Peptides against a protein of PDB entry 5A53. Designs and how they scored, part 5

Target 1, 230 residues: chain A of PDB entry 5A53
Amino acid sequence: LVENVKQALFIPGQSCNKNLHDIMVDLSALKKPDMKRFNRKNDIHPFEDMSPLEFFSEKNDCSLMVLMTSSKKRKNNMTFIRTFGYKIYDMIELMVADNFKLLSDFKKLTFTVGLKPMFTFQGAAFDTHPVYKQIKSLFLDFFRGESTDLQDVAGLQHVISMTIQGDFQDGEPLPNVLFRVYKLKSYKSDQGGKRLPRIELVEIGPRLDFKIGRIHTPSPDMVTEAHKKP

## One batch from the design tools (peptide; aimed at target 1 R82 T83 F84 H227)

Design b1_p13_1_s2 (made by RFdiffusion4, then SolubleMPNN; from b1_p13_1, 5 letters changed)
Fold by OpenDDE base, seed 5:
Structure b1_p13_1_s2 (fold): chain B 230 residues (1-230), chain A 13 residues (1-13)
Amino acid sequence: as target 1 above (230 residues)
Amino acid sequence: MHRILGEEGVLFF
């Protein structure tokens, strides 16, 4: 079974502001063409009532959703939601720190829409800590794109990098996750008449530092069903 | 139904 690429729905909440809108536009650009954006604000409070999100998931055939909200307690909050069978699977609040950079803050580089990203994760906790495991799973699922076995390496243009900001111990606040996007730039270095391929990473944006907020995790039964091969 | 996929089909840098 070739599973179709998961579609993402970006939803401005009632408290969505200009900064969040701009962040939404830039982050969603990385998900094109597999993305929808609502133009109207929606009054959704996912940690109070999940039913509206399940409705939107089904109505729009989107198993990925991002709700854009902002408050004093949860400024620049991106709630990432996944559904399975149009039911809420998991949710996580990722609040964008004020030091964010938009695509317009970087040198405009030619970017081909629809190419599959490469990923890199920095921090052992992405493989050991439940919250960071969820974040890793989420971003892999969100940006994976098409499952192609034969990827022309020549078609690979960008890297999504996620870094845990520092070490932490049990009981300490969870460090931020640094989200970075790079474009692969090939240079021909001429060293002594031999052209050595040089590859450099050039940051293209957006640059987002995510503070972790509230989390909803699936039941063990939902986990089993969601991973079951048909 | 879209499954929750692990690292399958992911390209790592």
Scores: peptide ipSAE 0.562, ipTM 0.956, DockQ to the pose 0.887
OpenDDE base, seeds 1, 2, 3, 4: peptide ipSAE 0.555, 0.467, 0.553, 0.549; ipTM 0.955, 0.945, 0.955, 0.955

Design b1_p13_1_s3 (made by RFdiffusion4, then SolubleMPNN; from b1_p13_1 with N1M F4E R5L)
Fold by OpenDDE base, seed 4:
Structure b1_p13_1_s3 (fold): chain B 230 residues (1-230), chain A 13 residues (1-13)
Amino acid sequence: as target 1 above (230 residues)
Amino acid sequence: MHYELGEEGALFF
């Protein structure tokens, strides 16, 4: 069963600034061709009223959305939204730290649009802690692309790495998630008469450190319905 | 709410 590729919609909020716009452009480039962007600011407050996002989900046939907002309390905030049947499934605020790097900060490398990235997750909490499980699920869902049973290893070009920044205890603030993007570079190495392929990871950007903000979790009923394969 | 789809490569000011 080839699941339809989930489409993403990037929405500048009313408080969107140049830095967030640049981050939006670079991050959305990784989702091409399955991405749309709005070019005008929209006054949306997802944690107060979700109805505008449900409307945009339906109108644009997008089950993934990213809202770009910035305030003193929530600087460089990317709210990631997933919908199921055009209703809000979950939301998470991920605030980009000021140390971000854009694609322009890295050596320009040619890449093929539409190739599915490989993911790596560093930190046990990605499998055990509910918030990090949601983040893992979200990013896998966001970049999953076409479900082809045959991952042609020859088509693997990109690796997305997500790392939890350090250990934490119950009641402590959740550590940031470090988002990194690498290109696989193959070299032919002649060592001792055997040509062994050498693969290197080259960072290509963007580089984003995400501070975790507010979260909306789905109802148990919606979880059950979303996991029912048709 | 007015929304407009951006063209590919359009800068938001």
Scores: peptide ipSAE 0.025, ipTM 0.594, DockQ to the pose 0.030
OpenDDE base, seeds 1, 2, 3, 5: peptide ipSAE 0.020, 0.015, 0.007, 0.010; ipTM 0.532, 0.561, 0.398, 0.421

Design b1_p13_1_s4 (made by RFdiffusion4, then SolubleMPNN; from b1_p13_1, 6 letters changed)
Fold by OpenDDE base, seed 1:
Structure b1_p13_1_s4 (fold): chain B 230 residues (1-230), chain A 13 residues (1-13)
Amino acid sequence: as target 1 above (230 residues)
Amino acid sequence: MHRILGDEGVLFF
């Protein structure tokens, strides 16, 4: 069974501000055409009541959701939600640091909408620590796009890079995750009459540093069901 | 129903 591409729903919360709106627009642009955005604010508090998100998941047929909220305690907060069978699977708060850059802050490069990204993860904790495992799983699931055969590799244009900001020990605050997006540029280097293919990574944005907030994890039974191959 | 996938169908750089 070829699974269809997961659809994402971007939801402005009641406390959504201009900065979060701009971040929402830019991040959702990377998910086109497989995204919807609400134009109106919605009063949703997912860690208090998850039922409105389950309703939106089902009504909009979106298994991915991002809620944009901001408070004194959780400034520029993006709550990423996944559903399975329109029930909440997991949630994670990722707060955007003030040093963010929008797409408009970078040189405008031609970008083809709907192409599958490549991924890079820097930091051993992405494979060992439960929180960073969830983040890795989430972003892979969010931006995976269509299942392509190896023949479509020639069309690959961009890389999503995620880096854990420094080393940490048990009991220390979890380091931020640095989200970066690069475009692959192929240059023909004319070195001594041999045209060697040179590939350069050019940052295209957005640039987001995520501080980790609250997390909701699925039950073991729900994990089993959600990974079950038909 | 969309399952939760790990690295399946993902391209790494």
Scores: peptide ipSAE 0.529, ipTM 0.952, DockQ to the pose 0.857
OpenDDE base, seeds 2, 3, 4, 5: peptide ipSAE 0.473, 0.504, 0.499, 0.518; ipTM 0.946, 0.950, 0.949, 0.951

Design b1_p13_2 (made by RFdiffusion4)
Pose (drawn by RFdiffusion4):
Structure b1_p13_2 (pose): chain A 225 residues (1-189, 195-230), chain P 13 residues (1-13)
Amino acid sequence: LVENVKQALFIPGQSCNKNLHDIMVDLSALKKPDMKRFNRKNDIHPFEDMSPLEFFSEKNDCSLMVLMTSSKKRKNNMTFIRTFGYKIYDMIELMVADNFKLLSDFKKLTFTVGLKPMFTFQGAAFDTHPVYKQIKSLFLDFFRGESTDLQDVAGLQHVISMTIQGDFQDGEPLPNVLFRVYKLKSYKSRLPRIELVEIGPRLDFKIGRIHTPSPDMVTEAHKKP
Amino acid sequence: DDYLSDLIPRSKP
């Protein structure tokens, strides 16, 4: 009854550069094998016209899309896009801070591609705040991959960690979201003792513009059997 | 299941 794994399409925008491309490559690796990359630049402005994104969603059968854009106003801009029936469901701009680290900045460890990641979300706002609820929903939908009734403990290899940069009060600017990836190591103490090693990429997301779905589309996208 | 249904939109009609 459940749908196939959602496919991701990574799209360099007209203003995409090499540094932003490196971020795309390393992040896209976490999506393997359910990922496609475009090589050319495309003149796409999602908050002016959504038509091209819907077109690419249909023709490439990708319900998850990431547009790469950079200007001084919005540097290292990653616009995460989800579609329902090839129409736009929601959008959010996540801009990468300059303190980012790539896979090259971390010791390369053995890594089995295609395993179900673990998730940890740190921050009460992930459950109550509309903006951060969308981010939690986005990244769970984006990287969870295959849904299954069966889990091999040996397959529990890495965790995706997302942390809000401190608590905050209403009216203040929204804190960044800290994207971290760790590999698990376990030792004997039955329950194992767990330690973590960072494998990257390391990304600090600055929150930009947001598009939310209509109530009608929410009803259809979240309809229960 | 309820948790995933609440957070993950369907992609197909």
Fold by OpenDDE base, seed 5:
Structure b1_p13_2 (fold): chain B 230 residues (1-230), chain A 13 residues (1-13)
Amino acid sequence: as target 1 above (230 residues)
Amino acid sequence: DDYLSDLIPRSKP
């Protein structure tokens, strides 16, 4: 079953600024060709009323949405939304820290559009903690691309690394998630006449440190229905 | 230990 690649819609909110726009452009470039961007600002408050997002999901046939907003309390906020049957499944606010780097801050490397990135997750909490499990699920779902059986090493160009920034205990604020994008470069090192394939990771951007904000979790019924689809 | 995790440059703090 070729699972249809989930389409993403990037929505500038009313409070979207230049930095968020630039971040949106760069992050959405990783989702090409399965991405739409709105050019106009939309007044959407997803944690107050989800109906506009459900409407956009249906009208654009996008099960993934990213709302770009910024306020004093939630600066550089990327709200990631997933829908199931055009109804809100889950939402998470990920605020981009001011230390972000754009693709223009890195050496321009040619990459093939549409190649599925490999993910790496650093931190045990990605498998155990509900919030980090949701983040892991979200990003895997967001960038899964075409189910090519052969993740042939020959087709692997990009690695997306997600790292929990430090250890935390119960009751402590959740550490940021460090989002990094690398290109695999294969070098032939001639050491002593043996061509050893050397793989190097070169950061290509964007570089984003995500502070975790508000979360909407799916109902148990929606979880059950979402998992029934093969 | 994921082989790729060893290749990821640890951002020096």
Scores: peptide ipSAE 0.038, ipTM 0.543, DockQ to the pose 0.030
OpenDDE base, seeds 1, 2, 3, 4: peptide ipSAE 0.006, 0.012, 0.011, 0.019; ipTM 0.410, 0.524, 0.474, 0.527; seed 4 fails the geometry check

Design b1_p13_2_s1 (made by RFdiffusion4, then SolubleMPNN; from b1_p13_2, 4 letters changed)
Fold by OpenDDE base, seed 3:
Structure b1_p13_2_s1 (fold): chain B 230 residues (1-230), chain A 13 residues (1-13)
Amino acid sequence: as target 1 above (230 residues)
Amino acid sequence: DDELQALIPKSKP
């Protein structure tokens, strides 16, 4: 059974700048080889007209898209889009805070392309709150795809950590999501002549703090169709 | 890595 690995398309919007381009390059590197990038800016406003994104989904055979835009109100905005049958399923705006770090800010480490990351989620709202449930679902879908086998565990090299920044009450602004990427590094500890394997987490980047923006939720009909396992 | 050219929707006539 060929795993139908979801392909991602990264799209620079008209307002894409150097910082967003660099973030796009670094984040998309984690999705290789199942990633495409456009080198030309596109004037797309997904919350006004979704039809250009549906066109791109179909023409590029990509069920995942990320639109890179920036404005005074929505600085460093990454709009994550999922499609089902080349129709918009859901969308979420995640704005990158100015404290971001690129891969160049960390020690360069080699990794095998195409290995699926393990995820860790910190914050109860990832299981209870509809917005954080969507974020959890999106990132799992984006980087793991639908199926994980035991062979994926044997090849484990990356951990993606997602943390809700603090507690919140109903009606309060939603806290940021802290995105961190680690590589598992094995060390041989020479303690007392017994070489014990030690595993350490080394941050490799990018480091992104996401502010939550606008959301488009799927229609009940599309939810039912998307959950129909073939 | 070769970046794709943007595929602009043909304006519907």
Scores: peptide ipSAE 0.032, ipTM 0.592, DockQ to the pose 0.028
OpenDDE base, seeds 1, 2, 4, 5: peptide ipSAE 0.026, 0.031, 0.031, 0.027; ipTM 0.565, 0.595, 0.547, 0.561

Design b1_p13_2_s2 (made by RFdiffusion4, then SolubleMPNN; from b1_p13_2, 7 letters changed)
Fold by OpenDDE base, seed 1:
Structure b1_p13_2_s2 (fold): chain B 230 residues (1-230), chain A 13 residues (1-13)
Amino acid sequence: as target 1 above (230 residues)
Amino acid sequence: SAFLDAVIPKSKP
């Protein structure tokens, strides 16, 4: 079964500003060619009415959506939405901290479009805590490209690192998730006449620290249906 | 409501 690559739709909300637009452009570049962007602002409030997002999912054939909004309470908010059968499966608000870096803030490195990223997750809560499990699932699903049978190591160009910012206890605010993107750079090390291949990780951006906001979790029935392999 | 604020779900005792 060639699992069809999930298509992403990036939507500027009514409150989308220049910073959010720039973040949207840079993050969406990692999803090429499987990405669409709207150029016009849309007045969408997903935690009040989900129907406009279901409509956009169906009309654009996109099972992944990202809504860009900003308010005093939810500054630089990226709402990540997944659909199943064009119905809302889950949603999560991830607010970008003001310390963000764009691709232009890093040394320009050429990358091939369409190569799958490798993911790394740092923090035990990604496997145990429901919210961080949803974040892990979302990002793996979002950047999952074509199932090539060969995880062709030759196709590995970049690494996405996601780190939980520190430890936390029950009842404490959930720590931010640190999003980092690295390119694998191969160096021919001429140490002692043996060409040892040295691989270095070079940060390429964007650099995003995500504060966790509101979450919509799927119904048990939707979970069961979404995990049914056809 | 399927909307959780980012509060840790209280483990059901």
Scores: peptide ipSAE 0.026, ipTM 0.531, DockQ to the pose 0.035
OpenDDE base, seeds 2, 3, 4, 5: peptide ipSAE 0.010, 0.018, 0.011, 0.020; ipTM 0.405, 0.483, 0.465, 0.467

Design b1_p13_2_s3 (made by RFdiffusion4, then SolubleMPNN; from b1_p13_2, 5 letters changed)
Fold by OpenDDE base, seed 5:
Parts: C-alpha cells; sequence; structure tokens
Structure b1_p13_2_s3 (fold): chain B 230 residues (1-230), chain A 13 residues (1-13)
C-alpha cells in the first residue's frame, strides 16, 4: 500500500507580513510537489474557531496546514495543523525568531524535488516531553514524502536537523527548537591515491529558530482512530 | 565525535 503522501496547504493569515511570506515560500519549497499555497490572505483564528481550517482541509484535500500570522504577542507565527478525516487532530504555534535565514542567504544548490529528507533530533525531550514529542511527530509526518524503498544513502539528499536549544527544568519556559536543513554533498577526496568517498553536510536553508506557542492536543479517541490507519 | 555533531547545533546542557 503506497501510503498517500500527505498534502500541505500554506495559508497566509490576515496579519501575514513580508518576512512570513518569504519564510512560507522557502519552507513550502521543501514540501514540493505535495504543497499548495494560497495567494490571498484569510482571516483565520484557529484557537478561537477551527471550522474554517476543517473546511479548507476538506475542500483542498490537505491533511497538513500551516497558517502564517504575526502580532506583537506572537510575531512570525507559523501555526502547524494536522487533520484526521478533515477534523482538527492537533495544532501547534511555532514562532520564527528574527535571526532567520532564507534560501537566498545560502549558496544555491541544485536538489531533486520530492526526495524524502532524513531527520535528526537533538535533545532527550523529543522522546520524553509531550510538547517535543508532538513537534517530532509533526515534522516527521509533515516531511514524510513517498516511502521510496530507496532509503539508500544514494537517494538521501537532505538532512533536516531539529535541536532543543538547551536544557530546561519543570516549570521553566520551553527552549526553542533550532530547525536546520542540510544537503549531503559527496566529494571524491584524493587522499594518497585512494579515492575515498567523503560526505559533507552543507547548510542550504531555511534556518529557523522556533519559539513554542499555544498547543491543541488530540482527544484520546482521535489518537486511537489515527493510529488504526495503516 | 560523530560527523553529524560537528555540523548540527548541540543542545546546550
Amino acid sequence: as target 1 above (230 residues)
Amino acid sequence: DDFLHSVIPKSKP
């Protein structure tokens, strides 16, 4: 069963600014060809009324959505939404810090569209803390391309790295998640007449530091139903 | 030191 690749819909909110638009363009480029973008702003407040998002999920056949909004309290906010049966499964606000880098800030490298990235997670909390577990699950689900059996190193072009920015204790603010994208570059190194394949990671962007905002968690019933799908 | 750890940001302890 070829698991149908989840389609993503990128939605500029009413408060979407130029920086968020540029971030949206660059992040959505990593989801090609399984991505749609709206060109018009939509007035959506997902933590007040989820119904417009459920409508867009169904109408566009997209189980992944990203809403781009910005306010004084929630600057450069990317709300990541997942749906199950076109109903909201979970939501998380990830605010992009001002130190972001766009693809244009890096050396342009040719890449094959549609290749599945490898993920790396740095920080024990990705496996133990409920919020970071949700983030891990979300990003794995979001960028899960076609399950090509070619998990062969030869087919691996991109590495997405997610790092928790420091340790934290109970009751402390949750550290940011550092999102980094690398391309694997194979070099033929001539060391002493033996051509050893050297693999290097080259950062290609975007570079995003995510501050964690509001979260909507699924009901226990929705968790059970979502896990029953093969 | 794993090659990945040289390029990937470390979680600060």
Scores: peptide ipSAE 0.021, ipTM 0.546, DockQ to the pose 0.030
OpenDDE base, seeds 1, 2, 3, 4: peptide ipSAE 0.016, 0.018, 0.009, 0.012; ipTM 0.492, 0.494, 0.444, 0.485; seeds 1, 4 fail the geometry check

Design b1_p13_2_s4 (made by RFdiffusion4, then SolubleMPNN; from b1_p13_2, 5 letters changed)
Fold by OpenDDE base, seed 1:
Structure b1_p13_2_s4 (fold): chain B 230 residues (1-230), chain A 13 residues (1-13)
Amino acid sequence: as target 1 above (230 residues)
Amino acid sequence: DDELHALVPKSKP
């Protein structure tokens, strides 16, 4: 079965700035080789008109898109879009907080391109709350694709950790999602004559705290079609 | 008219 690895398209919006460009470069590096990136700014407002994104999905054969925009109301906004049959399936705005760290802020570690990350999710709401369920689904889909093949443990290099920042009650603002990337580093521990393999997690970046913005949810019909196994 | 630019997928040779 050829794993139909979903392709991602990164799009700078008209309001894309240097910080968003740098974030885009670093995040897109984790999606290589299954990533395209535009160099020109495009004037796209996905919550006003989705047609330009559907056009880009079809023309680039990309079912994943990320639009980079910034305004006073929505600073450092990454709009994540999924398409099904080149039609918009869902969208979510994730605004990057100003405390972000780039790959250049961490010790440079070599990584192999094309290795799928393992995900960890911290917070019960990832399994129960509709918005956090969508975020979980999105990030799993973005980086793993459809293949639930047991990650060849031998190929495990990266861990992506997603944490809900604190508890919340009904009617409260949704807590941020903390995005962290770690590399698995194997050490030969010479403790006590038995070389026990020690594995350490080393943060490699980027470090992103996502504030949740606007959401577009799929129609019930599109949900049914998207879950049909071929 | 802000011209929307799309990358043409390189046809695999």
Scores: peptide ipSAE 0.038, ipTM 0.538, DockQ to the pose 0.027
OpenDDE base, seeds 2, 3, 4, 5: peptide ipSAE 0.035, 0.036, 0.036, 0.036; ipTM 0.579, 0.575, 0.585, 0.596; seed 3 fails the geometry check

## One batch from the design tools (peptide; aimed at target 1 K6 Y86 K229)

Design b1_p14_1 (made by RFdiffusion4)
Pose (drawn by RFdiffusion4):
Structure b1_p14_1 (pose): chain A 225 residues (1-189, 195-230), chain P 14 residues (1-14)
Amino acid sequence: LVENVKQALFIPGQSCNKNLHDIMVDLSALKKPDMKRFNRKNDIHPFEDMSPLEFFSEKNDCSLMVLMTSSKKRKNNMTFIRTFGYKIYDMIELMVADNFKLLSDFKKLTFTVGLKPMFTFQGAAFDTHPVYKQIKSLFLDFFRGESTDLQDVAGLQHVISMTIQGDFQDGEPLPNVLFRVYKLKSYKSRLPRIELVEIGPRLDFKIGRIHTPSPDMVTEAHKKP
Amino acid sequence: PNLYYYGDAHDARV
């Protein structure tokens, strides 16, 4: 009854550059094999016109899309897009800070592509704050991949960790979200003792503009059998 | 079109 794994389409915008492209490549690797990359630049402005994104969603059968854009006002801008019935469901701009690390900045370890990632979310606002609830929903939907009743413990290989940069009060600017990826190591003490090794990419997301779905679309996208 | 459900609606189908 459950749907197929959501496919991701990574789209370089007109203002995409090599550094932003490196971020796309390394992050797209976490989505393998349910991912496609465009090689050319496309003049797409999601908060001015959503039509091209809906077109690419239909013709490529990708319900998850990431647009790569950079200006001085919005540098290293990654616009995450989800669609329902090939129409836009929601959008959020996540801008990468300059302190980012790529896969090349970490020792390469053995890594089995296509395993179900583990998630940890740090921050009370992921459950109560509308903006951060959308981010939690987005990244769960984006990277969880295959839904299954069966889990091989040996398949528990890596974790995707997302942490809000400190608690905050209402009215203050929204803190960044810290995106980290760790590989698991376990040792005997039955329960194992768990240690972590960072494998990247390391990304600090600055929150930009947001598009939210209408109540009618939420009803259809979240309809229960 | 192909439909991809979210949140509890997806879990209810799993």
Fold by OpenDDE base, seed 4:
Structure b1_p14_1 (fold): chain B 230 residues (1-230), chain A 14 residues (1-14)
Amino acid sequence: as target 1 above (230 residues)
Amino acid sequence: PNLYYYGDAHDARV
């Protein structure tokens, strides 16, 4: 089944700044060619009114959206939105910590556009806790690309790593999610006449630590409908 | 709220 690749729309909010713009550019580069970006700021408040995002989803044929906003309470905030039938399915605020690194902070490596990343998830809560399950689902959905059986081994170029920063108990603030991107580098090692392939992971950026903010979860009816349509 | 549809820009890194 060739699933249509989900398209992403990156939207600068009214409070978008240079740092958020740079983060947006670098993160969106990983989604090429299946990415659109607005150049102008849009006054959107998704937790107050979702209608503008539904409008943009339909007009741009994008089932993935990222809204870039910043305030004193929600600094460097990336709101990730998914739609189903151009209606809001779910939303999550992920605030980028000040220790972020851009692609320019790493050695420039050749990157082939359109290759599907492999994912690694570190932390049991990605499989058990509803918020981290949503984050896992979101990022897998965001970068899934075309499901072609043939491209899996020959097309492996990069790995996206997501780590929950520490343990937590019920009632405690949710730990940050550490987002890291690595390029797979293959070397031929000649050890004792046996050529063993050596694979190294080289960080290429961006480096983002996400603080979890507000969440919108889908209705039970939307969950049922989204699972029926591949 | 004013909705601004300004089209898509592809990042120049490609």
Scores: peptide ipSAE 0.031, ipTM 0.659, DockQ to the pose 0.031
OpenDDE base, seeds 1, 2, 3, 5: peptide ipSAE 0.028, 0.027, 0.030, 0.027; ipTM 0.656, 0.662, 0.658, 0.661; seeds 3, 5 fail the geometry check

Design b1_p14_1_s1 (made by RFdiffusion4, then SolubleMPNN; from b1_p14_1, 6 letters changed)
Fold by OpenDDE base, seed 4:
Structure b1_p14_1_s1 (fold): chain B 230 residues (1-230), chain A 14 residues (1-14)
Amino acid sequence: as target 1 above (230 residues)
Amino acid sequence: PKIYYLGDARKARQ
């Protein structure tokens, strides 16, 4: 079973600001070439009415959407949406903390567009807690490239690291998720005639700390349908 | 569990 690469649509909301726009540009660069961006603001409130997003999903043939909004209550809010059959599957609000870094804040490194990133997840809750399981599933799904055996080994350029910021107990606020992007850099070590390849991880950005907001989960029926193998 | 065939019309052609 070969899954097609999911296309992402980045949508500036009515309250999208310069910071969110810059974040959108940088994050969407990691999704190239499987990405579309709207240049105009759209008045969308997905937790009030999902129909505009379903319309955009169908019209643009994108099963992934990211809505950029900002308010006092939900500052720098990136709403990640997935659709199944152009119907909303799940949604999650991830608010970017003010300490974000853009690609321009890091050393520019060349990378090949379209290579599948590797992922690392730090925190047991990514496998046990429903919200963090959704986040893990979302990001793995979002940045999944073409499943070609050839691209997997030769094309390891990027590592996306996602870390739950600290431990938490039931009933406590959910810790932020730290989003980091690294490039693998190979160095020729010329020590003592033994060329040992040294691989280093260099942060390339963007650097985003996500505060978790509202969540929409799929119905059991939709889960069943979405997991059916054709 | 892997989520299969979310939304993209290209997935429906396979």
Scores: peptide ipSAE 0.024, ipTM 0.607, DockQ to the pose 0.181
OpenDDE base, seeds 1, 2, 3, 5: peptide ipSAE 0.024, 0.031, 0.023, 0.026; ipTM 0.591, 0.624, 0.605, 0.626; seeds 1, 2, 5 fail the geometry check

Design b1_p14_1_s2 (made by RFdiffusion4, then SolubleMPNN; from b1_p14_1, 6 letters changed)
Fold by OpenDDE base, seed 2:
Structure b1_p14_1_s2 (fold): chain B 230 residues (1-230), chain A 14 residues (1-14)
Amino acid sequence: as target 1 above (230 residues)
Amino acid sequence: PKIYYLGDALEARE
């Protein structure tokens, strides 16, 4: 079953600022060509009323949405939304810490659009803790891209690394998730007549530290429906 | 570090 590539819609909220806009542009660039961006601000409060998002999901045929908002309580907030059948499946607020780096902060490397990123997840909680499991699921789903049978190393340009920032215990605030993007560079080292392929990872950005905010989880019924293979 | 190939990780949940 080849699942259609999920399209992402990036929505600037009413409180979207320049930093969020820049972050939106850079993050959405990783989702090209399966990405749409709104240019106009939209007054959407997804945890108060989800209906506008469902409307946008249907109208734009986007099962992934990212709402960009910023407030004193939730600065640089990226609300990631998934829909199923154009109904809200889940939502998570990921607030970008002030130490973010844009693509412009890194050496410009040529990015080939459409290549699938590889993912690495660092932290046991990605497999055990419900919130981090959702984050893992979300990002894997978000950047899945087209299933090409060509697992050719030549098609692997990018590695997205997600790291839980430190250990935590029950009842403690959830550590940030460190989002990093690397490009694989292959160097032909001519050492002593043996061409050893050397692969280096070069950070290309953006660099985002996500603080976890509010979460909406799907109903059990919706989970069942979303996992039904056609 | 478990490298997840995006295709395989979604199939593994099936």
Scores: peptide ipSAE 0.022, ipTM 0.469, DockQ to the pose 0.071
OpenDDE base, seeds 1, 3, 4, 5: peptide ipSAE 0.005, 0.021, 0.020, 0.016; ipTM 0.338, 0.480, 0.452, 0.491; seed 1 fails the geometry check

